# Designs tried in a protein design run: peptides against a protein of PDB entry 5D63. Part 65

Target 1, 292 residues: chain A of PDB entry 5D63
Amino acid sequence: SLRRGIYHIENAGVPSAIDLKDGSSSDGTPIVGWQFTPDTINWHQLWLAEPIPNVADTFTLCNLFSGTYMDLYNGSSEAGTAVNGWQGTAFTTNPHQLWTIKKSSDGTSYKIQNYGSKTFVDLVNGDSSDGAKIAGWTGTWDEGNPHQKWYFNRMSVSSAEAQAAIARNPHIHGTYRGYILDGEYLVLPNATFTQIWKDSGLPGSKWREQIYDCDDFAIAMKAAVGKWGADSWKANGFAIFCGVMLGVNKAGDAAHAYNFTLTKDHADIVFFEPQNGGYLNDIGYDSYMAFY

## One batch from the design tools (peptide; aimed at target 1 A257)

Design b2_p26_6 (made by RFdiffusion4)
Pose (drawn by RFdiffusion4):
Structure b2_p26_6 (pose): chain A 292 residues (1-292), chain P 26 residues (1-26)
Amino acid sequence: as target 1 above (292 residues)
Amino acid sequence: TITNADMDAATEAMFEKWNAANAAAA
């Protein structure tokens, strides 16, 4: 089963993503195929998949930017029916916004079926051009047609996954305690994490004993990331990944506060120095506390 | 040398500053 999370959904035949046109919140805004840039935030192309209770392999798909839902127009089973963004809720009973998502016959990509119509999300004619029509279409679960096959590229981690990445890190103090704050996190590319640090004003902040020292920088960065999340996205039910750690050096005589993020493959953590914007695999301190 | 008590106090102080930052952002 596809896990709850945020996905960049890529056609298996051509490198087009499912894109809510112009990120518009208007009802009926077309969902189309569009090119993308890896290791960036693709602002119109991120979808929060919310599992439906007791309805196997069925979800709502909420565009992260607009807050609107993937909707099969009037629930029609006619091939070519429009797939648009539409107002809705995470746990709706409206079958126009319910999607059964299971692995295709290639075992890697998925097919997306409307719960009401039993038709599939289809990149019409396999068109790779920007703005290509995506429609509901007749189809089967097992066929190889790439027009109806989609890679769900996971862009978020659960709290359990973040905890696992931290636990595998070699720079964790024996007294380490972690404090988990949310359940699902959008993992940022370093390019975006750095842009938030720049936009927070922290690059210009001067170190001052106690009144604006390492703790202040680290907390400020976390707060800046939290503000960015709420100000940038309209969908609810996730958080942005940015941790704060306190750590102690090997000699046991100096402590430091700093931030951390995750690697692209989501398996490991990487430390971030808020005083200078650097990313480090070893910051010189072993973490005895973290909150994220 | 930093003791367990120093680490506990530093943790408490970190959470106080963080809570103050959250309250200010409200």

Design b2_p26_6_s1 (made by RFdiffusion4, then SolubleMPNN; from b2_p26_6, 19 letters changed)
Fold by OpenDDE base, seed 4:
Structure b2_p26_6_s1 (fold): chain B 292 residues (1-292), chain A 26 residues (1-26)
Amino acid sequence: as target 1 above (292 residues)
Amino acid sequence: MLTDEDLEAMEERLFAKFEERQRQLA
């Protein structure tokens, strides 16, 4: 079953993603097919899937940028019914905004069925053009029509997944204690992470003994990422991944505070030095504490 | 510009900071 998380939703037939036009929060904003750039944020094309309790395989889909929800207009079962962004809540009972999401017959892609109408989210005619219509359309779960098949590229990790990634890293001290601050984390590309670092002013910050040293840099980076998240997205219920670690060297005579994020495949962590903006697989310390 | 020796010295001082804090809390 599909896990709670943030997804980039890509058509199985053509290189097009589900896009909220202009990222607008206005009710009735068209959801359309649009091109995307791999390994980038794709601002208007991220969707938070929130599972509905006690309703199997059923979700709301919140656009991360606008904070509005995928909505089948008037819940109509007519083929060609518009799919739009509309105000809503994560656990709504409005069937216009409830989507049953299950694996397609190919076992890799998903189909997105409106809970009420039983029609499917359809990239009309498989049109790969920017702004192509996405609509509710008749179909069945077992059909192989690529117009109604979607890859859900997961862009986030749960706290449990992050914990697992940390646990398997070789640079974790035996006394390690991790403190989880949130439940779901958008994982940023390094380029975006670095840009936040640059924009924070940290590259120009002066190291000063104890008054502004490693822990200050690390916390400042965490704060900068948090602020970036708050300023960039209107959806709630997720955080931006940026961890803080305290570590000790092998000799046990030096300690450091630093940041970390996740690798592209979300399986491992990579260390980030906020004093110079460097990414390292080995920062020279074993972490005995982290919060993220 | 910081040298490698400067960085090492900084890390050493940081360790001292953490150890002192732990000692005070113990």
Scores: peptide ipSAE 0.021, ipTM 0.506, DockQ to the pose 0.051
OpenDDE base, seeds 1, 2, 3, 5: peptide ipSAE 0.021, 0.008, 0.016, 0.012; ipTM 0.514, 0.369, 0.489, 0.476; seed 1 fails the geometry check

Design b2_p26_6_s2 (made by RFdiffusion4, then SolubleMPNN; from b2_p26_6, 22 letters changed)
Fold by OpenDDE base, seed 5:
Structure b2_p26_6_s2 (fold): chain B 292 residues (1-292), chain A 26 residues (1-26)
Amino acid sequence: as target 1 above (292 residues)
Amino acid sequence: MLTLEDLKKREEELLQKFKEREEELK
């Protein structure tokens, strides 16, 4: 079954993603097919899937950028009914905004069925052009039409997944204590993470004994990421992944504060030095504390 | 940040808790 999380949703037939046009929060904004760039933040194409309690395989889909929800216009079962962004809530009872999402017959892609109408989200004619219509369309769970098959590429991790990634890292002290701050985390590409670092002013910040040293740099980076998240996205219920660690070196004569993020596959952590913007698999310290 | 002394104390406490758990499981 599909897990709660943030997804980039790509058509199984053509290189097109589900896009909220212009990222607009206006009711009735078209959801369309649009090209995307792998390994980047595709701003208008990220969707938070929130599972509905006691309704099997059924979700709301909130656009991260606009904070609006995927909505089948009037809940109509007519083929060609528009799918739009519309104001809503994560646990709505409005069947226009409830989507049953299950594996397709190919076992890798998903189909997205409107709970009320029982029609499926369809990239009309498999059109790969920017702005192509996405609509509700008749279909069945077992048919192989790629117009109605979608890959759900997970762009986030749960707190448990992040915890697991930390736990298997070889640079964790035996006395490690981790403190989880949020439940779901958007994981940024390194390029975006670095850009936030640059924009924070940290590259020009001066190290000063105790008054502005390693812990200040690490906390400033986390604060910068938090602010970036708040300023960039209108949806709620998730955070941007950026951790702070305290560590001790092997010799036992030095301590350090630094950041960390997750690797592209979300399986491991990578350390980030906020004093120089470097990514390291081994920062020279074993972490005895983290918060993220 | 924690001192090395603090970390050593933490290690000792964790070790003690581990030993206590082992005894309970016997």
Scores: peptide ipSAE 0.172, ipTM 0.711, DockQ to the pose 0.030
OpenDDE base, seeds 1, 2, 3, 4: peptide ipSAE 0.137, 0.035, 0.032, 0.058; ipTM 0.603, 0.543, 0.480, 0.506

Design b2_p26_6_s3 (made by RFdiffusion4, then SolubleMPNN; from b2_p26_6, 20 letters changed)
Fold by OpenDDE base, seed 3:
Structure b2_p26_6_s3 (fold): chain B 292 residues (1-292), chain A 26 residues (1-26)
Amino acid sequence: as target 1 above (292 residues)
Amino acid sequence: MITEEDLEKMEERLFKKFEEVEEKLK
């Protein structure tokens, strides 16, 4: 089954993603096919999939940017019915906003079926143009039509996955204690992470003994990421990944506070030095404490 | 990309004693 998480949803046939037009929160905003740029945020194209308890393989899809939900207009089973953004809740009973998402016949892509109408999310005619119509359309689970097949590129990690990534890292102290602050984390591209760092003012901040040193930099970075998240997204139920670590050097006579994020494949962590904006696989310290 | 060597140079100025960090966090 598809896991709870944030997904970039890409058509299996053409390089088009499911896009909420202009990221608008207005009811009835068209959901359309739109080009995307790999390794970027793709602001209007991120969807939080929330599984519905006791309903197999069924989710709501909340647009991260707008906070609205994927909605089949009037729940109509007619081919060509508009799919729009609409106000809703994560655990709604409105079948217009309930989507059964399962693997397609190819075993890699997914199909998205409206729970009520049993029609499928369809990139009409496989149109790769920006603004192409996405609609409910008749279909079956076993059909090979790429218009109704979607790759779900997971853009987030669960707290458990983050914990696992940390556990695999060789720069963890034997006394390590980790503290999980949230349940699901959007993992940012390094470019975005760096931009947040720049915008925070940290690059111009002066190191001062104890009053504004490594821990202050690391906490300031985390705070900046948190604020960025709050200011950027209208959806709830997720956080932006930015960890803080306290580490000790090999000699055991020096400690440092720093940040960390996850690699693109979400399997590993990479350390971030908030005092200079550097990404490192080895920061010279073994972490004895982290919170994220 | 910052090298390990660059970081080591920076660490000479940026580190805290382990005991001091622990005390601050109590």
Scores: peptide ipSAE 0.019, ipTM 0.520, DockQ to the pose 0.050
OpenDDE base, seeds 1, 2, 4, 5: peptide ipSAE 0.015, 0.018, 0.017, 0.015; ipTM 0.476, 0.491, 0.496, 0.494

Design b2_p26_6_s4 (made by RFdiffusion4, then SolubleMPNN; from b2_p26_6, 19 letters changed)
Fold by OpenDDE base, seed 4:
Structure b2_p26_6_s4 (fold): chain B 292 residues (1-292), chain A 26 residues (1-26)
Amino acid sequence: as target 1 above (292 residues)
Amino acid sequence: MLTDEDLAALERRFFEKLAEVEKELA
C-alpha cells in the first residue's frame, strides 16, 4: 500500500504533474496538469498523502503549499466533474476528499479513485499543456488508460527511513544516540538547501571561539531551515529534513557540530558544513549524537 | 583525548544552546 508521505504526482502518459493552480488556498481552486522540473521543488505540485485509519488504501491529499485538500466537486460521479482544492482536514469523513489509491494494472503507477463516486482522477484527453483539465472520470482499476495512471514520486522520508540511512553510514560512532523530533520529513534538493543557507546569513558569519563556533553554525542552519519551512508551506504534519550531528574526530581530541541531509535517493546521508556550505561524504568526524 | 564526560558536557551545552535559539525564534 501507499505509505504516508509527500508525493509529486506525475501522469504516466505525459510529462505533467498534478498542480494546484497558483497554489491558491481558495475553495474551488482548480487542480490542473502542469509541467514540472525534475530535482527541484515544484511548489504547487506537492501533496501530503494521509492514510485513513480502518479504510483500506484510502487517503486525503493535502496540497503542501496551500494547505487545502484535493476535492471532487459535489462528489459527483459524472465524467468531467471538477477536481479542486478545498478546505478540509487530514482525517475527514467527507467522501469528496477521500481518495482510494492503489497500484494500476502495470504495477508501477497508481490510480486515484474517489471514495464516494468511484470515479478516477483523470488528465482529460492526456493533455500535456499547462492548465490542462483534471477531472473525475469513469473507469476501472484494471483499465490501462494512461490518463488515469499516476506515478507517485516520494519527496519525503519517515523518521524510520532517516534513521536507517544514518545507521548505514560509516561515519557513525559506536555510542551514537539519535533523537527523532518529527515523523515525516520533506527532503530538499541540495540547491534549495544551499539557498536557505545563503539566505540565513551564515556565509557572512565569522567563526569565533566559543561565542560563535561550530554548534552555533549548525543550530543556526537548522533554525533557518525550520523557518523556511514555516514560511513556505501552509500544510501541517511534516517537517523539513535538516539534521544536526555532534561528532568526534579519529584522534578523539576534537569535537565538531555539523549538519546533514539525505542523498537524492534517500538511502544515505551527506554531511553539510554550515561554516562554508560544503557537502561532504566524510566530514572527518564520527557522529555520536544527532537530532532531526 | 575527549572522555565520555567531556562528550556528555558537550551534549549538554549543545542542547542548552539549541533551546536558546528556539526561544529566540519563537
Scores: peptide ipSAE 0.028, ipTM 0.611, DockQ to the pose 0.967
OpenDDE base, seeds 1, 2, 3, 5: peptide ipSAE 0.025, 0.027, 0.026, 0.027; ipTM 0.603, 0.465, 0.545, 0.523

Design b2_p26_7 (made by RFdiffusion4; failed a check: too like the target's own chain)
Pose (drawn by RFdiffusion4):
Structure b2_p26_7 (pose): chain A 292 residues (1-292), chain P 26 residues (1-26)
Amino acid sequence: as target 1 above (292 residues)
Amino acid sequence: SAAEAQIAAWKALMAAERARYAAETA
């Protein structure tokens, strides 16, 4: 089963993503194929998949930017029916916004079926051009047609996954305790994490004993990332990944406060120095506390 | 404000963890 999370959904035949046109919140805004840039935030192309209770392999798909839902127009089973963004809720009983998502016959990509109509999300004619129509279409679960096959590229981690990445890190103090604050996190590319640090004003902040020292920088960065999340996205039910760690050096005589993020493959953590914007695999301290 | 209250809660947590660490590694 596809896990709850945030996904960039890429057609298996051509490198077009599912894109809510112009990120518009208007009811009926077309969902289309569009090119994308890896290792960036693709602002109109992120979808929060919320599992439906007791309805196997079925989800709502909420555009992260607009807060609107993937909706098969009037639930029609006619091939060519429009797939648009529409107002809705995470656990709706409206079948126009319910999607059964299971692996295709290639075992890697998925097919997306409307729960009401039993038709599939289809990149019409396999068109790779920006703005190509995506529609509901007749189809089968097992066929190889790439027009109806989609890679769900996971862009978020659960709290259990973040905890696992931290636990595998070699720079964790024996007394380490972690404090988990949310359940699902959008993992940022370093380019975006750095842009938030720049926009927070921290690059210009001066170190001052106790009144604006390492703790203050680290907390400020976390707060800046939290503000960015709420100000940038309309969908609810996730958080942005940015951790704070306290650590101690090998000699046991100096402590430091700093931030951390995740690697692209989501398996490991990487430390971030908020005083200078640097990313480090070894910051010189072993973490004895973290909150994220 | 709520943001200030959250930051205050984090600072209190960091202080408490420093006291705990100091006690365990004494």

Design b2_p26_7_s1 (made by RFdiffusion4, then SolubleMPNN; from b2_p26_7, 8 letters changed)
Fold by OpenDDE base, seed 2:
Parts: structure tokens; sequence; C-alpha cells
Structure b2_p26_7_s1 (fold): chain B 292 residues (1-292), chain A 26 residues (1-26)
């Protein structure tokens, strides 16, 4: 079963992703196939899948950038019916915006079926060009046609997954307490995380004893990421991952405050020093407290 | 120690914020 989360949805046949054209919030904005760059944000191509309670394998798909939802125009079962962005809610009863998402016959890709029409999201003719039509099309769950098969690349982690990554790290103190602030987190590429750091003004900030030292840098970084999230995305129900840690050295005679994020595979954490923008697997401290 | 007291105070503040978030999203 597909988990709640943020996905980059990629065609199984060609290097195209499901893209909301221009990231527009207007009703009826075309959803199209578009090229993407691996290990980047791909702004218009991120979708929050929200599972519908008590309806097996059924979701709404909210575009992160626009805050609008994947919508089969008029719920028509006719092949070639437009799939568009349209205003909606996460737990709508509108069958035009309800999608049954299950594994295809190959066991790795998914098919996306409209709940009402029973047609499938189709990259028409497998066209790899930017702006290629995505439409509702007739099909079956067992067909092998790659036009209707999609890889769901998970771009987020749950709070539980983040907690597990922290728990596996060797630089956690025995007295550690973590405080989870949100339920689902978009995990940024390091390049994006670094750019937020640069734009925050922290690279030009001067360390000063107590008045602006390690904790101020770490909190300022988290605040910058929070603001970036609020300013960048119109969808709700998720956060941007950026943690703050307090740590103590092995000798127990020095403490430090720093940030952390998740590795690309979401299995581990990496430490981030907001005073210099460095990423480290070992920052020289064991964390006794975190919030994220 | 003063440091321990500061750590505990911070822990309380974070816990309170988490509780507020949970209430707002319920």
Amino acid sequence: as target 1 above (292 residues)
Amino acid sequence: SAEEAEIEALRRLIAEERARYAAETA
C-alpha cells in the first residue's frame, strides 16, 4: 500500500514526470509530462498523497506548489479526458479528485485509477516532450503499458522515519530526548538546504559570546527554512525538514548547538554546522536533545 | 547545574509547542 507522503511521480517508460503546468493554481490548469532533474526539488512536480480513510488504496493528490488537486475533468470515462489541477480538499468526496493507486503487474510501478470513471492516468502516446498530454484513458490493472505506469519517488519522511534515522546514529547521547513538531517532512537536497543558509545571512553573521553564539545560529537556520517553506509552497499538511540539536562532547566538558538533515536515502542523518555551512557525519558532539 | 536547568527549560518549551500543535491539528 502507498504511504501518505510527498512524491515525485515519474513515468515508467520515458524520463518524464507528472507536472502541473507553470505551477498555476487556476482551475483547469493542465497536468502534463515534463522533464526533470534528479536530486533537485522539481518545483511543479511534487504531489502530496493523502489517503482517504476507510477507502482502500484511494488518495487525493495535492500539488505542493499550487495547492490544487489532480482532477479528472467532469469525471468523464472517455479516453483522452483532460487531467487538470483544480481547487479541492484533502478528504473530498468528489470522485473527480479521488484516485485509486496500487502496484502494477510489475510490482515496482503504480497505476493511478480515477475512483469514479475507472480510467487510468495516461501519458498519451508515451510522449517524452515537455508539455505532453496526460489524460484519463481506458485500461486494466494487469496491462503492461508503460504509458499508464508510474514510479512514486518518495521525497518526504514521516516523523517516525525521522525518529528512526536519529535512533540509528552513533552520535546520540544516552540521555537524548527528541521532540517532533510535525508529521510529514519534505527532505531537501543539500544544495537547496545550503542555498537557504546562504540567503539567510548567516554566512555573514559574526559569532559573539552568548549574545550570538551556536544556539542563535542553529535557531536562525531553522527559522530560515521555516520561512522558505511558507513562502515557497501553497499546500498544507507538511513541513520542511530542518532539525536543531544540542550536544555534548565525549569529555563532557563542552556543549554545542547545531542543525541536522536527512541523507538522500532517508536512512540516516547528517549534521550541519550553521556557522560555516558544513555537512559532517561526525560533528564532535553527542546529541542530548533535538527538535524537528 | 545552571546548564541542566536551561536544558530542562528548553525541553519543557518544546514539549508545550508540540502539545499546542497536536491540539490545533486534531
Scores: peptide ipSAE 0.010, ipTM 0.411, DockQ to the pose 0.047
OpenDDE base, seeds 1, 3, 4, 5: peptide ipSAE 0.006, 0.000, 0.006, 0.000; ipTM 0.402, 0.321, 0.354, 0.336; seeds 1, 5 fail the geometry check

Design b2_p26_7_s2 (made by RFdiffusion4, then SolubleMPNN; from b2_p26_7, 9 letters changed)
Fold by OpenDDE base, seed 4:
Formats: sequence, C-alpha cells, structure tokens
Structure b2_p26_7_s2 (fold): chain B 292 residues (1-292), chain A 26 residues (1-26)
Amino acid sequence: as target 1 above (292 residues)
Amino acid sequence: SAEEAEIAALRERIAAAKARYAAETA
C-alpha cells in the first residue's frame, strides 16, 4: 500500500506531473498537467498523501505549496469533471477529496480513484502541454490507459526511515543517541539545501572560538532550513529534513558539530559541513548524538 | 521568537549530550 508521505506524481505516458496551477490556495484552482524538472523541488507539484484510518488505500492529497486539497468538482462521476484544489482537512469525510490509490495492472504505476464517484484522475488525451486538463474519468483498475496511470515518486521520509538510514551509516559511534523531532520530512536536493545555506548568511559567518563555532554553524543551518520550510509551504504535518550531529574523531581527541541530509534514494545519509557548504560521505567524525 | 526558542532548546540538548558523552567516555 502507498505510505503516508510527500509525492511528486508523474504521468506514466508523458513527462507531465500533477500541478496545482500557480500554487494558488483559491478554491477551484485547476489541477493540471505540467512539465517538471527531475531532481528539483517542483514547488506546485508536491502532494502530501494522508491515509484515512480504517479506509483501505484511501487518502487525502494536500498540495504542499497551497495547503489545499485535491478535489473532484461536485464529486461528479461524469467524464471530464474538473479536478481542482479546494480547502479541506487531512481527515475529511468529504468524498470529493477522498482518493483510493492503488497499483495499476503494470505493478509500478498507480491509479487514483475518487472514493465517491469511482472515476479516475485522468490526464485528458494524454496531453503533455503545460496546463493540460486533469479530470475525473471513467475507467477500471485493470485498464492499461496511461492517461490514468501515475508514478508516485516519494520526496519525503518518515522518522523511521531516517533512523534506518542513520543506522546503516558506518560513521556512527557506539554511544550514539538520536533524537527525532518530527514524523515526516521533505528531503531536499543538495542544490536546494546549498541554496538555503547560502541565503542564511553562513558562508560569510566568521568562526569564533566557543562563541560562534561548529555547533553554532550547525544549529544556524538547521534553523535556516526550518525557516525556509515555514516560509515556503502552507501545508502542515511535515518538516524539512536537516539533521544536526555531534561527532568524535577516531583518535578521540577532537569533536565536531555538523549537519547531515539524506541521499537521493533516501537510503543513506550524507554529511554537510555548514562552515564551508561541503558534502561528504566521511566527515572524519563518528556521531554520538543527532537531532533531526 | 519561535526560532530562538527552538535554538535554545537545541543548545540545551546539545549541552546535555556533550556532558553525557564526556561522562561516558571519561
């Protein structure tokens, strides 16, 4: 089954993603097909899938940017019914905003069925143009029509997944203690992570013994990422991944504070040095403590 | 501010962790 998380939802037939037009929070804002750039944020194209308790394979889809929800207009079963952004809540009972999401017959893509109407989210005519209509359309779970097949590319990790990634890393000290701060984390591309770092002013910050040293840099980076998250997204119920670690070197005679994020495949962590903006697989320290 | 409060909380946690680590590795 589809896990709770943030997804970039891409059509299986053409290089288009499900896009909330202009990221607008207005009720009735069209959801459309739009081009995307791989390995980027794709701001208007991220959706938080929240599973509905006790309703199998059924979710709300909240647009991360607008904080509004995917909504089938009037819940109509008519083919061509508009799919829009609309105000809502994560655990709504409104069937216009409830979506059953299961694997298609190909075993890789998903179909998105409206819970009430039983119609499917359809990229009308498979149109790859920016602004192409997305609508509810008649269909079946076993139909091979790529207009109704979607890849769900997960852009987030759970705290458990992050914990597992950390646990697999060889640069974790035997005394390690991790402190989980949130439940679900949007994982940023390194380019975005670096841009936040640049915009924070940290590249120009002066290292000063004790008063502004490694821990201050690491905390400042985490704070900058947190602020960026708050300023960038209207949806709630997730955080932006940026870890802080304390580590000790192999000799045991030096300690350091640094950041870390997850690799593209979310399977591993990569260390980030906030004093110079570098990414390293080995920062020269073994972590005995982390916040994330 | 909320940011300052969060930073303060993190600093306290860091301080506690450092102290614990120092004690455990002494």
Scores: peptide ipSAE 0.010, ipTM 0.383, DockQ to the pose 0.949
OpenDDE base, seeds 1, 2, 3, 5: peptide ipSAE 0.000, 0.000, 0.000, 0.009; ipTM 0.322, 0.201, 0.334, 0.380

Design b2_p26_7_s3 (made by RFdiffusion4, then SolubleMPNN; from b2_p26_7, 15 letters changed)
Fold by OpenDDE base, seed 1:
Structure b2_p26_7_s3 (fold): chain B 292 residues (1-292), chain A 26 residues (1-26)
Amino acid sequence: as target 1 above (292 residues)
Amino acid sequence: SAEDAEIERIRELIAQARKEYAELTA
């Protein structure tokens, strides 16, 4: 089954993603097909899938940018019914905003069925143009029509997944303790992570003994990412991944504080030095503590 | 600011973690 998380939802037939037009939070804002750039944020094209308790394979889909929800207009079962952004809540009972999401017959893509109407989210005519209509359309789970098949590219990790990635890293001290602060984390591309670092002022910050040293840099980066998240997204229920680690060197005579994020495949961590903006597979320290 | 508040929270967490580590390694 589909896990709770943030997804970039891409059509199986053409290089088009489900896009909330202009990221507008206005009720009735069209959801459309739109081009995307791999390994970027794709601001208006990220959706938080929240599973509905005790309703199998059924979710709400919240647009991260607008904070509004995917909504089948009037819940109509008529083919061609508009799919729009609309105000809502994660655990709504409104069937206009409840979507059953299961694997298609190809075993890789998903189909998105409105819970009430039983129609499917359809990229009308498979139109790859920007602004192409996405609508509710009749269909079946077994049909192979790519207009109704979607790849769910996971853009986030659970705290458990992050924990597992950390546990696999060879630069973790035997006394390691992790402190999990949130439940779901949007994982940023390095370019975005770096831009946040640049905008934080850290590149111009001066290292000063004790008063502004490694821990201050690492904390400042964490705070900057948090602020960026708060300022950038209207949806709730997720965080932006940016960890802080305390580590000790192999000789045991020096300690360091630094950041870390996840690799693109979310399977591993990569260390980030907030004093210089570098990404490293080995920062020269073994972490005895992390929080994220 | 919200950022400042987060910084303070994080500092407290680090302090606690360091204390716990010291206790574990003593």
Scores: peptide ipSAE 0.035, ipTM 0.507, DockQ to the pose 0.700
OpenDDE base, seeds 2, 3, 4, 5: peptide ipSAE 0.021, 0.015, 0.022, 0.016; ipTM 0.413, 0.378, 0.436, 0.427

Design b2_p26_7_s4 (made by RFdiffusion4, then SolubleMPNN; from b2_p26_7, 11 letters changed)
Fold by OpenDDE base, seed 4:
Structure b2_p26_7_s4 (fold): chain B 292 residues (1-292), chain A 26 residues (1-26)
Amino acid sequence: as target 1 above (292 residues)
Amino acid sequence: SAEEKEIQELRELFAQARARYAAETA
């Protein structure tokens, strides 16, 4: 079954993603097909899928940018019914905003069925143009119509997945203790991570013994990422991934504080030096403590 | 515990060694 998480939802037939037009928080804002750029944030095209307890394979879909929810207009079962952004809550009982999401017959893509109407989210005519209509449409779970099939590209990790990635890294000390601060994390592309670093003022910050040294840089970076998250997204229930580590070198005579994030495939961590903005697979230290 | 003791030692090392790292990388 689909896991709780943040997804970029891409049509199976054409290179178009589910987009909330202009990222607007207004009720009734059209959800449309729109082009996307791989390995970027795609601001208006990220959706937090929240599973509904005790309702199999059923979710709300919250637009990360607007904080509004995918909504079938009037819950109508009529083909061509508009799908819009609308105010809501993650655990709503409103069937207009409840979506059953299961694998399609091809075993790779998903179909998105409205819980009430039993119609499916449809890229009308498979139109690949920006602003193409997305609507509720009649269908079945087993048919192969690509207009109603969607790839769910996961853009986030759970705390458990992050923990597993850390555990696989060879630069972890035997005494390692990790402290998990949140449940789900949006993983940023390095370019975005670096831009946050640049905007934080850290590149111009002066290292000073004890008063502003490695731990201050590392904490400042995490704070900057947190602030960026708060300022960038209206949805709640997730964090932006940015970890802090304390490490000791192999000789046991030096220690350091640094940051880390996840690789593109979310399987590994990469270390980030906030004093110079560098990414490293080996920062020269083994971590005995992390929080993220 | 042995783990707790070792972590404490590493934390003390951290407090003392951060300046040396900066000097070595300058």
Scores: peptide ipSAE 0.017, ipTM 0.475, DockQ to the pose 0.051
OpenDDE base, seeds 1, 2, 3, 5: peptide ipSAE 0.007, 0.007, 0.006, 0.013; ipTM 0.364, 0.362, 0.348, 0.411; seeds 1, 2 fail the geometry check

Design b2_p26_8 (made by RFdiffusion4)
Pose (drawn by RFdiffusion4):
Structure b2_p26_8 (pose): chain A 292 residues (1-292), chain P 26 residues (1-26)
Amino acid sequence: as target 1 above (292 residues)
Amino acid sequence: ITADQMDAAIEAMWTKYNAANAAAAS
């Protein structure tokens, strides 16, 4: 089963993503194929998949930017029916906004079926052009037609996954305790994590004993990332990944506060120095506390 | 760095963090 999370959904035949046109919140805004840039935030192309209780392999798909839902127009089973963004809720009983998502016959890509109509999300004619129509279409679960096959590229981690990445890190103190604050996190590319640090004003902040020292920089960065999350996205039910760690050096005589993020493959953590914007695999300290 | 110093540092971190949350809610 597809896990709850945030996905960039890429057509298996051509490198077009599912894109809510112009990120518009208007009811009826077309969902189309569009090109994308890897290792960036693709602002109109992120979808929060919320599992439906007791309805196997079925989800709502909420655009992260607009807060609106993937909706099959009037639930029609006619091939060519429009797939648009529409107002809705995470656990709606409206079948126009319910999607059964299971692996295709290639075992890697998925097919997306409307729960009400039993038709599939289809990149019409396999068109790779920006703005190509995506529609509901007749189809089968097992066929190889790439127009109806989609890679769900996971862009978020559960709290259990973040905990696992931390636990595998070699720079964890024997007294380490972690404090988990949310359940599902959008993992940022370093380019975006750095842009938030720049926009927070921290690059211009001076170190001052106790009144603006390492703990102040680290907390400020976490707060800046939290503000960015709420100000940038309209969808609810996720958080942005940015951790704070306290650590101690090998000699046991100096401590430091700093931030951390995740690698692209989501398996490992990487340390971030908020005093200078650097990313480090080894910051010189072993973490004895973290909150994220 | 003793255990008591580490506990105190954790408490200070949580105080500053909660203060930052309260300011953001204002």

